# Peptides against a protein of PDB entry 6J07: the designs that were tried, part 99

Target 1, 107 residues: chain A of PDB entry 6J07
Amino acid sequence: GQRGWFCGSVSQDLRQFWVAEGGTISDPRAADFLFSCDASHPDTLRIYQSLDYIEDNATVFHAYYLSAVANAKIKNSVALGHFILPPACLQKEIRRKIGSFIWEQDQ

## One batch from the design tools (peptide; made by RFdiffusion4, then SolubleMPNN)

Design b2_p27_3_s1 (from b2_p27_3, 14 letters changed)
Fold by OpenDDE base, seed 2:
Structure b2_p27_3_s1 (fold): chain B 107 residues (1-107), chain A 27 residues (1-27)
Amino acid sequence: as target 1 above (107 residues)
Amino acid sequence: DLQAKLQAKLEKLLEELVKLKKELLAE
């Protein structure tokens, strides 16, 4: 099974979709996937400050990935890697180099 | 030590994400 953690910034609808697809909800330490819609939310900030994250044992994804999967004709066509949610400081640098993130363009 | 690890994490993540984004735009 897939274990996921959700920041308080993630809607109940997206959480329900995760469960409907066979996922379970757990605390950040036990989760395989960490979802957030706000890099500045206190829940997400605590993840960025954790040892697991600092040592590259955890990755935060934007929960809009789940929405994209739900709306895609082919679910496997949505690449999770393009929904990595970095800390706010990195987001600014990425935008300067490449442009806006996928979730910013579609929302 | 912890601060150094954090900096390394951020630098690695930035490089990775920039690369992925460029690949996506090239499609």
Scores: peptide ipSAE 0.359, ipTM 0.808, DockQ to the pose 0.554
Fold by OpenDDE base, seed 1:
Structure b2_p27_3_s1 (fold): chain B 107 residues (1-107), chain A 27 residues (1-27)
Amino acid sequence: as target 1 above (107 residues)
Amino acid sequence: DLQAKLQAKLEKLLEELVKLKKELLAE
């Protein structure tokens, strides 16, 4: 089993997929995976401001990862690392250097 | 102190993500 936390910005459909695949939902402190669809959402901002995040003990992922897994021909071909959701203050700089994030592109 | 740690975290994260995505685009 895998424990996940979900920001309020994540749709119920993606949460249901997580559970259907064997995951459970927990609070951020107990979660192994933190999912969000909005780096500016208050729930996600609280994570970015937490000591765990600051000390590199937590990572936030974009929940679009779950959608990508659901639609993948080979599920293990979707790399979680490519779905790291950085704070909003970094996103403009990242887009300038290497373009849009995966969740912002047409599939 | 915490502000400095956060700034360091963000700078490291930026470098890691840029590197990671460049690798993805090169595949």
Scores: peptide ipSAE 0.360, ipTM 0.809, DockQ to the pose 0.591; fails the geometry check
Fold by OpenDDE base, seed 4:
Structure b2_p27_3_s1 (fold): chain B 107 residues (1-107), chain A 27 residues (1-27)
Amino acid sequence: as target 1 above (107 residues)
Amino acid sequence: DLQAKLQAKLEKLLEELVKLKKELLAE
């Protein structure tokens, strides 16, 4: 399915794009995709603290993925896996190992 | 127990993301 949940940090424009591309918006428990623009936003923090997330049954993605898809000449050329948004506690270590996240590089 | 599960999740996530990035850079 294409059910998505959106953190309050995600703009209405990106939400609208999701719907325009055939997606629906749902609560996080029913969603197939969880989008956020801020790992420190309370909405996103609640996801990270949920059993679904802890048990590896949920993944949070940076909503910039949707922007990348919108601007890509080939929509399927954008890899969702590169837009996984980890908790803030991991981001420093990740940057040390692999550099800036894609959404940071393109800003 | 819950904290241990969270820690395991985070460690796994870190490894996966590092792997994905390295694979991308190698392409």
Scores: peptide ipSAE 0.359, ipTM 0.805, DockQ to the pose 0.606
Fold by OpenDDE base, seed 3:
Structure b2_p27_3_s1 (fold): chain B 107 residues (1-107), chain A 27 residues (1-27)
Amino acid sequence: as target 1 above (107 residues)
Amino acid sequence: DLQAKLQAKLEKLLEELVKLKKELLAE
């Protein structure tokens, strides 16, 4: 499905793009995709603390994925898996092992 | 308990992301 939830950290432009591409916006419990631009935002923190997330029934993605899709010549060339947004407590370790996230490289 | 489940989730997520990145770099 194309039901998405958006953290308050996500711009209105990206939300509009989601809708323009056929997506709908819902609460986190009903959403198929959870988008955020800030792992430390209170909205996102609530997701990380939720039972759905803890039981591995939810994944948070960085909303920059939508920007990448919008700018890609071929939309299918953008892999959603590269935009998984982990909790802040993991980010330092991840950067140490594999380098900066995609959304950080373009900033 | 819930804390243990969270820890397991985070550890698995870390491993998966590291693996994914390594595979990407090998392409």
Scores: peptide ipSAE 0.359, ipTM 0.803, DockQ to the pose 0.515

Design b2_p27_3_s2 (from b2_p27_3, 11 letters changed)
Fold by OpenDDE base, seed 5:
Structure b2_p27_3_s2 (fold): chain B 107 residues (1-107), chain A 27 residues (1-27)
Amino acid sequence: as target 1 above (107 residues)
Amino acid sequence: EYKKKLEEKNKRLLEEIVELKKKLLEE
């Protein structure tokens, strides 16, 4: 089993997929994976402001990862690392260096 | 001190994401 936390910005469909794949939903402190669709959502902002985040014990991933996994022919072909969701204050700088995020390319 | 630690974290995260992209392009 894998424990996940979900920002309020994440749809119920993606949450249900997580559970259907054997995951459980927990609070951020107990979660192994933190999912969000909005770096500016209050729930996500609280993560970025937390000591766990500052100490590299919390990483936020864009929930679109779950959609990509659901749609992938080979499930393990989707790399979680490509879905790290940084704070809004970093996103423009990151886009200048690497281009648009994966979750922005399939809108 | 909190503000400084946060800025340092964000710097590390930025570098991590950029580095991951670079590695992907090398594959």
Scores: peptide ipSAE 0.594, ipTM 0.897, DockQ to the pose 0.541
Fold by OpenDDE base, seed 3:
Structure b2_p27_3_s2 (fold): chain B 107 residues (1-107), chain A 27 residues (1-27)
Amino acid sequence: as target 1 above (107 residues)
Amino acid sequence: EYKKKLEEKNKRLLEEIVELKKKLLEE
């Protein structure tokens, strides 16, 4: 299925889009996809501290992915892998190597 | 143990993200 968890930092509009596209909303443990707009939000920090995250069973994606999908000419043309949201402690180093994240460019 | 596992996870994640971007730029 298409089960998603949403950090409190994600707008209601993006949550509604997820549901409109056939997704359901669940707790982090049952979710297939975890969405956040803020790596420093307490909800997201709890994910980064979990065993599921540490053991590669949970990945946090920036919710801007959903906006990109909504605006895409071809629905499957947006690559989810480009929207992985890393912990705040890694972001500076990543930016030095790859530049600004996609969600920082279009907003 | 927890601290070590978290550090290893973050290392893997950083490498993954950098590698994905690298592949995109080489296309």
Scores: peptide ipSAE 0.593, ipTM 0.897, DockQ to the pose 0.542
Fold by OpenDDE base, seed 1:
Structure b2_p27_3_s2 (fold): chain B 107 residues (1-107), chain A 27 residues (1-27)
Amino acid sequence: as target 1 above (107 residues)
Amino acid sequence: EYKKKLEEKNKRLLEEIVELKKKLLEE
C-alpha cells in the first residue's frame, strides 16, 4: 500500500476511501502522496515552506483526485497530474495559461 | 538563499503544470 498525508482541509470520507483502497496514513515526511483541499491551509503552507518541497521531494495533490477516482467507472481514467495543487501565489498565472483547475469545475 | 530556491522551485512547478496540461491535450 501507498502512504499518504492529509491536510486538515481534507474530509474524513476521502481519508477513509484512501484506506479502503489499501493506503495508509502517515506524516508528511514519510508519505508518498500529500493531499490537500486548500493551498492556504496552514498544514499545506508548511509543506510549501519545507526543504522537501523546495528540493522537489514533495508534491501536493488536491484531494479531489480521490473523489474522482472513487466516482470513475474506469480507475485509470483519472490522471494524478491534473491534480497537482500549487501554492496560491502561482494559481492565478496557471489559470491564465490552462484555465480553471479540475477541482474548481464541479463547484 | 531560501527565497531564491523557493522562487526557482515555483518556477519549475509552474512550467511542469503547464506542460502536463499541454501533454494531456495531445493525448
Scores: peptide ipSAE 0.595, ipTM 0.898, DockQ to the pose 0.540
Fold by OpenDDE base, seed 4:
Structure b2_p27_3_s2 (fold): chain B 107 residues (1-107), chain A 27 residues (1-27)
Amino acid sequence: as target 1 above (107 residues)
Amino acid sequence: EYKKKLEEKNKRLLEEIVELKKKLLEE
């Protein structure tokens, strides 16, 4: 099983998709995957401020990953690693190096 | 220090994301 936590910025539809695919929803401390659609949302900010995050035990992913999976013709063809959601303070610098994030291009 | 640890984490994360993008372009 896969345990996921969802920021309040994530739609109920994406949460339901997660569950439909066999996932469960838990608190961020117990979750294996943390999803958010807004790095500036208070829920997400609390993650970035946590020791788990600072010590590399927690990673936040953009929930658009789930939408990409839902629309993919081949299951497991979408790479989760490309949906890492960094803190807002890093996003401008990252965009200078890699361009726009995937979720910014397709939605 | 919390601040220092956070800065170090963010540096690692930035490097990770950039590296992942580079790998994607090489595929």
Scores: peptide ipSAE 0.595, ipTM 0.898, DockQ to the pose 0.550

Design b2_p27_3_s3 (from b2_p27_3, 14 letters changed)
Fold by OpenDDE base, seed 1:
Structure b2_p27_3_s3 (fold): chain B 107 residues (1-107), chain A 27 residues (1-27)
Amino acid sequence: as target 1 above (107 residues)
Amino acid sequence: SLEAKLEAKRKRLLERIVAEKKRLLEE
């Protein structure tokens, strides 16, 4: 199954979409996918500070991925890897290398 | 050390994200 954790920054609509597509919602330790819309939200910060995250046993993704999937005309055309949400302290460095994140771009 | 782990994590994150962007641009 698809077990997901959601930061408080994620809307109920996106959570409902996750469930409608066959996902379940769990705590961070049990989740396979961690979703957030705010790298500075306390919920997300707790993930970044965890040993699981530091040791690559967890990855945080921007929940906009779910919106992109919901609106995609072609199934499987949205790559989860494009939605890795890094800590705020790293985002400037990343933008200098790759430009703006997908979730920051206009529709 | 914790400091070393944090630095290693930073490096891995950068590499992962850059790699994904590179893949996107090459599609």
Scores: peptide ipSAE 0.553, ipTM 0.884, DockQ to the pose 0.457
Fold by OpenDDE base, seed 2:
Structure b2_p27_3_s3 (fold): chain B 107 residues (1-107), chain A 27 residues (1-27)
Amino acid sequence: as target 1 above (107 residues)
Amino acid sequence: SLEAKLEAKRKRLLERIVAEKKRLLEE
């Protein structure tokens, strides 16, 4: 099974979708996937401050990935790598290089 | 040091995200 952690910023609908697709919900330390909709949310900030995150043992993804998967016309057409959610302090620098994040384009 | 680790993390994140975005645009 796939274990996921969800920031409080993630809707219950997306959490339920995760479970419906066979996922389980766990604490950040046990999770294989970390989902958030807000890099500035206290839950997410705690992840960014963790040693596991700093040493690349954890990655935070924007939960909009799940919505994209649910709405995809072609199975497996949504790449998780496009939904890496970096700390807020880095987002401006990233946008200067590549433009808006994919979840921002759809909103 | 923690500062060094944070700087390294910043660089890795930038590289990963930039690479993924470029891949998306080239598909």
Scores: peptide ipSAE 0.554, ipTM 0.884, DockQ to the pose 0.501
Fold by OpenDDE base, seed 4:
Structure b2_p27_3_s3 (fold): chain B 107 residues (1-107), chain A 27 residues (1-27)
Amino acid sequence: as target 1 above (107 residues)
Amino acid sequence: SLEAKLEAKRKRLLERIVAEKKRLLEE
């Protein structure tokens, strides 16, 4: 199975979709996938400050990934790597290099 | 040091995200 953690910024609908697709919900220490909709949310900030995150043992993804998967014609056509959610302090720098994030383009 | 780890993390994260975006544009 796939263990996921969800920031408080993530809607219950997306959490339910995760479970419906076979995922389980756990605390961030046990989770394989960390989902957030807000890099500035206290829950997410605690992840960014953790040693696990700093040492690349954890990655935060934007939960919009789940929405994209739900709406995709082919489930595997949505790449999780496109939804890496960096700390807010890095987002401007990243946007200068790649433009808007995927979750921003659809808004 | 912690500062060094944070800077390294920043660099890796940027490179990772940029690489993924480039891959998307190539598809």
Scores: peptide ipSAE 0.555, ipTM 0.885, DockQ to the pose 0.497
Fold by OpenDDE base, seed 3:
Structure b2_p27_3_s3 (fold): chain B 107 residues (1-107), chain A 27 residues (1-27)
Amino acid sequence: as target 1 above (107 residues)
Amino acid sequence: SLEAKLEAKRKRLLERIVAEKKRLLEE
């Protein structure tokens, strides 16, 4: 099993998919995976401000990863590393280097 | 210091994200 935490910005549909795939939902400290759809949401901001995050004991991923997995035809074809959700203050700098994030390409 | 840790975190995040994207583009 995999333990995940979800920001309030994540839809119930994506949470349900996580559970349907065998995941469990936990608090941030117990979670192996932290999912958010909004780097500016208070829930996510609290993660970014934590020592666990600052010291690389936690990584925030965009929950769109779960949608991509759900829609993928090939199992394990979606790389979690492409869905790292950085703090809002870094996103502009990152976009200058890589372009738009995957979760932004369908806007 | 906290400031130093934050700067280090920033650098690591940038490098990680950029590296992941480059790997994707090379496929």
Scores: peptide ipSAE 0.552, ipTM 0.884, DockQ to the pose 0.490

Design b2_p27_3_s4 (from b2_p27_3, 12 letters changed)
Fold by OpenDDE base, seed 5:
Formats: structure tokens, C-alpha cells, sequence
Structure b2_p27_3_s4 (fold): chain B 107 residues (1-107), chain A 27 residues (1-27)
């Protein structure tokens, strides 16, 4: 199974999808995947300030990944790497160098 | 100390994410 933590910014629908696909919901320390829809949400900010994150033991992903998976024609075709959610302070620079994030493109 | 570590993390994270995304886009 897969253990996931969800920021308060993530909709109940996406949480339910995670569970429906066999995932479980846990606290951030036990989670394999950390999902958020807002890098500035207090829940997510606490992750970025944690030792786990600072020591590269935690990665936050944008929960839009789950929506992309749900809508994908081919299962396992969605690359999780596109959905890494960095702290807000890094996003401007990333957009400048690479372009808009995938969750922004589909807005 | 934690603040310093975080600052260093952010600098490294920027490089890592840029590199990763470039690699993904090249697939």
C-alpha cells in the first residue's frame, strides 16, 4: 500500500480518490507521499520547515497529480516528477528557467 | 542553525528541480 499525507488545501475529492486507489492517509512523518495544492498553506509550510524536508527525506507533490492520474488514458503514464511542489520562494525562478508548472497549465 | 540549513536546502533544491524537469521534458 501507499501512505499519503494531505495538506488542508487538498480537496476531499482528491483524498477520496487516493483511498479508492488503495492508498491510506497518515501523518507526514509516516507518509510516503505528501500532497498539497498550496505551497503557502500553513500545513505545507510546516513541512518545508521540518528536518525531514531539509535533510532531503521529504518531498511535497502537488495533489493535481491525482487528478491527472484519474484522467489519464493509460495508467501509470503520468510522471510524478512533474508534480513536485517547491516552496513558493523558488517557484518564480523555476518558472523563469523552465516554464509554468503542469498544474498551472491546465487551469 | 535550522534557518541556515533551510537556506542551503532551498538553493540546492532549485538546482535539483531545474535539472530534473529539464530531463523529464527531454524524454
Amino acid sequence: as target 1 above (107 residues)
Amino acid sequence: ELEEKLKKKLEEELERLVKLRKELLAQ
Scores: peptide ipSAE 0.513, ipTM 0.890, DockQ to the pose 0.523
Fold by OpenDDE base, seed 3:
Structure b2_p27_3_s4 (fold): chain B 107 residues (1-107), chain A 27 residues (1-27)
Amino acid sequence: as target 1 above (107 residues)
Amino acid sequence: ELEEKLKKKLEEELERLVKLRKELLAQ
């Protein structure tokens, strides 16, 4: 499906791109994709504290994924797995073990 | 309760994400 929820941290431009590509915007419970640009935003924090997230029924993705898709020369060439947005408390350790996130490299 | 569940979630999530990203970057 293409139902998406957007944290308040996500720009209107990225939301518009989602809709232009055929997506719809819904509440977190109905959404197939949860997008955020800030793991510390109150909207996103509520997701991380929800039962759906704790029970592995929800995943938050960085909205920069949409920008990467928009700029990709080949459709479906952008791996969504690179854009999983973990809680802030995990990000430092992930950076230590793997490296900076994709959305941090060009910003 | 919920606090313990969240703690367990975060521990497992770190391991899963590190593994996933290593696999993706190795391609």
Scores: peptide ipSAE 0.512, ipTM 0.890, DockQ to the pose 0.552
Fold by OpenDDE base, seed 1:
Parts: sequence; C-alpha cells; structure tokens
Structure b2_p27_3_s4 (fold): chain B 107 residues (1-107), chain A 27 residues (1-27)
Amino acid sequence: as target 1 above (107 residues)
Amino acid sequence: ELEEKLKKKLEEELERLVKLRKELLAQ
C-alpha cells in the first residue's frame, strides 16, 4: 500500500489528494513516504533528528510532488527524485552546485 | 555520538543528492 506521513506544513488539499489516489495516512514510523513543505517546520526537524533518518531508513519529500502529479498531463512523468527535501543546512550547497529546487521553480 | 552520526549522515547525503539530481537532469 501507500502509507504517508504529513508534516503540519502540508495543506489539507494535498492530503486529500493522497487519500483520493489510494493512499493512507500514518505516523512517520509506519509511513512509506514522508511529506513536508518546510524543512524548518518542527514536525520535519524531528524526522531529521530521528535514528531512522540518520541510519538511512527514512526520506522526506516535498509535498509539491503531489501537486505535480495531480497536474501532470503524462502519467509517470513526474520523477520523485526531484522532490527529495533535504535539511535546510544542505539546501544552500545543493543550490550552489546544481540550482534551485523544482518546487521553487514552479511557484 | 548521535550528533556525530548526524554529521556523517549529512555529509554523505549532500554527495548523494548532488549526484542524483545531476543524473535526473541528464535525462
């Protein structure tokens, strides 16, 4: 199944879309996907500080992925890898080496 | 110890994510 956890920074509309597409909502320990719109939100910070994250057993994705999927004309055209949301301390260096994140480009 | 583990995680994560995005952008 598709079990997702959502940071408080994620809108109810995106949560509802997740459920409408067959997903369920769970706590972060049971979730297959962790969604957030703010790397600095307390909910997300707790994920980054967890053992699951530190030991490479958890990944946080920007919830804008769901919006991109909802608006996609071609199914399977949205690559989840573009939407990995790293801790704030890494984002500046990533932008320097590669460029702005996809959710920043489409705003 | 947990702090050191997090530091190592972040260093490796940076390299991993940079590599991943470069590969995705090349598609």
Scores: peptide ipSAE 0.511, ipTM 0.889, DockQ to the pose 0.578
Fold by OpenDDE base, seed 2:
Structure b2_p27_3_s4 (fold): chain B 107 residues (1-107), chain A 27 residues (1-27)
Amino acid sequence: as target 1 above (107 residues)
Amino acid sequence: ELEEKLKKKLEEELERLVKLRKELLAQ
C-alpha cells in the first residue's frame, strides 16, 4: 500500500488527492512517504531531527509533487527525485550550486 | 552525540542531493 505522512503545512486538497488515489495517511514512523510544504514547520523539523532521518531511513518530499502529478499531461512523467525537501539550512547552498527548486518555479 | 550525527548527515545529504539533482537535470 501507499502510506503517507503529511506535515501540517500541506493543504487538505493535496491530502485528499493522496487518499483519492488510493493512499492512506499514517504517522511518520509507519509512512512510506513523508510530505511537507515547509522545511521550517515544527512537524517537519521533528522529522529532520529523528534517528530515522539521520540514518537515511526517511526522506521528506515537497507535497507539490502531488500537485505536479495531478496536473501532468503525461502520466508517470513526474520524477519524485526533483521534489526531495531538504532541511532549510541546506537549501541556500543547493540553490547556489544547482538553482531554485522545482516548487519555487512558475508553472 | 545526536548533534554530531546530524551534522554529518547534513554534510553528506548536501553532497548527495547536489549529485542527484545534477543527474536528474542531465536526463
Scores: peptide ipSAE 0.515, ipTM 0.891, DockQ to the pose 0.520

Design b2_p27_4_s1 (from b2_p27_4, 12 letters changed)
Fold by OpenDDE base, seed 2:
Structure b2_p27_4_s1 (fold): chain B 107 residues (1-107), chain A 27 residues (1-27)
Amino acid sequence: as target 1 above (107 residues)
Amino acid sequence: SEKKKREIEIVKEMIKEYREELRKKLA
């Protein structure tokens, strides 16, 4: 599916790009993709605290993925997996292992 | 790249462990 939920931290431009590419916007429970630009935003925190997330039925992605897709010169060159957005409480520990996240490298 | 693929797996694994700990608290 192409149903997406967006945290309030995501710009209107990225939301519009999603729709322009054929996506629709839905509530978190109906969404196939969850996008956020801030793991500490209340909207995103509610996702991390949800039973769907705890039971591994949901994944949050950084919305910068959409920006990367929009700017990509080569089709299908952007991997969604690089944009998994972990809970805020894990990020420092993850950075110690992998370095900065991909969305942090371009800002 | 293979390096990036490994990084993805690290992220997934840490989230997995996080979820497991939360489920323990709810049990």
Scores: peptide ipSAE 0.710, ipTM 0.940, DockQ to the pose 0.573
Fold by OpenDDE base, seed 3:
Structure b2_p27_4_s1 (fold): chain B 107 residues (1-107), chain A 27 residues (1-27)
Amino acid sequence: as target 1 above (107 residues)
Amino acid sequence: SEKKKREIEIVKEMIKEYREELRKKLA
């Protein structure tokens, strides 16, 4: 099974979808996937400040990925890589290079 | 999509640089 951690910024609906799809919810240290809807939320900031994150052993994804999966017409058509949620301090510069993030377009 | 692949790499690279700078500050 897939273990996920959820920032407090993530809705209960998305959490429930994760569980309905066979996932479990765990603390950040045990989680395989870290989901957040707000890079500036205190929960997410703690992740970015953690040794796991600094040492490249953790990646934060925007929880909108789950919504995209739920609404996808083709199975496995949603790439998780598109939903990497970078620290808030990087987002402006990233937007200058790639444009708006996916979760900012159709959410 | 090649475009989307490039975008992912840009994000990954910037995060990589970010982490490297943080590690330097901690050293």
Scores: peptide ipSAE 0.708, ipTM 0.940, DockQ to the pose 0.569
Fold by OpenDDE base, seed 4:
Structure b2_p27_4_s1 (fold): chain B 107 residues (1-107), chain A 27 residues (1-27)
Amino acid sequence: as target 1 above (107 residues)
Amino acid sequence: SEKKKREIEIVKEMIKEYREELRKKLA
């Protein structure tokens, strides 16, 4: 199974889905995937400030990815790359380049 | 799509630059 860490901003439903799909929940240091719904949440900020993140050993993904997977018709059709959650300080500039993030659409 | 792939790369590049700047500040 895959190990995931979840920011407090992530709903229990999404966490339960992760486990139902065979994932386990761990601390961020042991996790293979880091999920958050809020780049400004204290839990997520601590990740961005960590040496693991600064040295490119960690990536934060928006947990809406799990919702997309849950609703997908074809298994493995949802690209995780679309759900990279950048630090809050970068988001405005990123939006100027690519538009709104997926998790900001159709909500 | 290629457009979406480009968007992903933009995000990755900006995060990369962000990390580099942080590392410089910590040095």
Scores: peptide ipSAE 0.710, ipTM 0.940, DockQ to the pose 0.565
Fold by OpenDDE base, seed 5:
Structure b2_p27_4_s1 (fold): chain B 107 residues (1-107), chain A 27 residues (1-27)
Amino acid sequence: as target 1 above (107 residues)
Amino acid sequence: SEKKKREIEIVKEMIKEYREELRKKLA
C-alpha cells in the first residue's frame, strides 16, 4: 500500500479519505507521500529542514489534492504535480510566475 | 496542458535552487 504522512494542518476528513482509498498513515521518514495544508506549520517546516528534503528525497504536497481526487468525476484525472507545496519562503515568488496555487483557487 | 506542465516545472526548478542554496549553507 501507499504510505502517507500528514501535517497537523490536514483535516481528519482528508486523512480518513486516504485510508478509505487504501492508504496507510506513517511517520514522515517512512512515508511515500507527505501532505500538508500549511507550509508554515511547524510539522511541515520540520520536513523542509530535514536532510531528506534538502537532498531531494522528499516532496511535500498540498492535501487539497485528496479533496480534488475525492470530487473528481474521472478517475486519475487529478495530477499530483499541481499540488506540490513549496516552502513558504518561495511561495510569493512562485505566485508571481504562475499565479495562485490550485488550492488557493478552489478553496 | 502545456501551461500546467510549465507551471509544475517552474515550481520544481525553484525548489531545486532552494535546496542547492541550503546545501551550500550547510557545507
Scores: peptide ipSAE 0.709, ipTM 0.940, DockQ to the pose 0.571

Design b2_p27_4_s2 (from b2_p27_4, 10 letters changed)
Fold by OpenDDE base, seed 1:
Structure b2_p27_4_s2 (fold): chain B 107 residues (1-107), chain A 27 residues (1-27)
Amino acid sequence: as target 1 above (107 residues)
Amino acid sequence: SEEEKRAIEIVKEMIAKYREELKAKLK
């Protein structure tokens, strides 16, 4: 199954889309996918500070992935890897290397 | 594309270094 956790920064619409596509919503420890729209949100910060995250047992993704999936013209064309949401303290340096994140780009 | 793959790897590498730094502080 598809078990997801959602930061409070994620809209109800995206959560509903997740469920409509067959996903379920769970706490972070039980979730297979962690979604957030704000690396600095307290909910997300708690994830980054957790032992699971530090030990590479958790990855946070930007919830815009779900929007991209919903709007995709071709099924299975959206790569989850493009939506890895790094801790806020890393984002400036990452942008210097790769440019703006996909969720920061205009449609 | 190769460029996209490179970008993903850079993100993963940066996160990995971040994790190692935190683990070192916990020891």
Scores: peptide ipSAE 0.696, ipTM 0.934, DockQ to the pose 0.558
Fold by OpenDDE base, seed 5:
Structure b2_p27_4_s2 (fold): chain B 107 residues (1-107), chain A 27 residues (1-27)
Amino acid sequence: as target 1 above (107 residues)
Amino acid sequence: SEEEKRAIEIVKEMIAKYREELKAKLK
């Protein structure tokens, strides 16, 4: 499916792009993709604390993925895996290992 | 690239650890 949930931290422009590309917007439980621009936003925190997330039935992605897709020169050149948004409490340690996240490099 | 793949795996591993810790708290 192509159902997406969006944290309040995600701009309306990115939401509109999602819909324009054929996606629909749904609640987190029904969504196939969860997008956020802020791991510390209350909306996103609720996802990380949910049973679905804890049981590995959900993944949160940084919404900058959509911007990257919109600006991509080559179809399917943007890998969703690069945009996995981990809980805020993990990010410092992750950065020590991999450096800055893609969305941090471009903004 | 291999480096990018490594980065993705690290993120996934850290999240997996996070989930295990939370699951333990729910028991």
Scores: peptide ipSAE 0.697, ipTM 0.935, DockQ to the pose 0.569
Fold by OpenDDE base, seed 2:
Structure b2_p27_4_s2 (fold): chain B 107 residues (1-107), chain A 27 residues (1-27)
Amino acid sequence: as target 1 above (107 residues)
Amino acid sequence: SEEEKRAIEIVKEMIAKYREELKAKLK
């Protein structure tokens, strides 16, 4: 199965969707996928400051990915890579280069 | 698309740079 961690910023509906799709919910250390809706949320900040994250053993994704999957007409058509959620301190510079993030466009 | 791929790479590169900077501070 797929183990996921969820920041407190993620709605219960998205968590339930994850479980409904066969996922399980775990602590960040055991999780294969880390989901957040807010890079500035304390839960997410703790991830970015962790050794696992610094050592490139963790990636945070925007939980809107799950919404996109839920609403997709074609299964597996949503690319997870588009939903990498970078630390808040990087987002301004990133936006200057690529424009708005995908979750900002759809929300 | 190529544009989307480029965007993903930019994000990854920026995060990588971030990690290196943090590593430098810890050492």
Scores: peptide ipSAE 0.698, ipTM 0.935, DockQ to the pose 0.574
Fold by OpenDDE base, seed 4:
Structure b2_p27_4_s2 (fold): chain B 107 residues (1-107), chain A 27 residues (1-27)
Amino acid sequence: as target 1 above (107 residues)
Amino acid sequence: SEEEKRAIEIVKEMIAKYREELKAKLK
């Protein structure tokens, strides 16, 4: 299904798009997709600290993915993998290796 | 692209390492 959880950092517009595309909004435990725009937001931090996340039962994605999908309906498919949002403590090292994240380039 | 695939893998690898470190602390 399309059950999604949204961090408080995610705009209402992106949430509305998710619902418009057939998605539903749920708590993080029931969600299939976890969206956030800020790895340092308390809501997201709680996810990273959860057993579900530690045990690889959850992945956090940057909500900008939804914006990309909205804009790419007439383009090629958007790869969700580009929007994996890692914990804040990892981002500096990751940027050193791969450069800026896609959501940072477009903002 | 291969570069994009590599980037995704790097992210996944680092997250995996993060998880392992946290699991070790929980023991």
Scores: peptide ipSAE 0.697, ipTM 0.934, DockQ to the pose 0.569

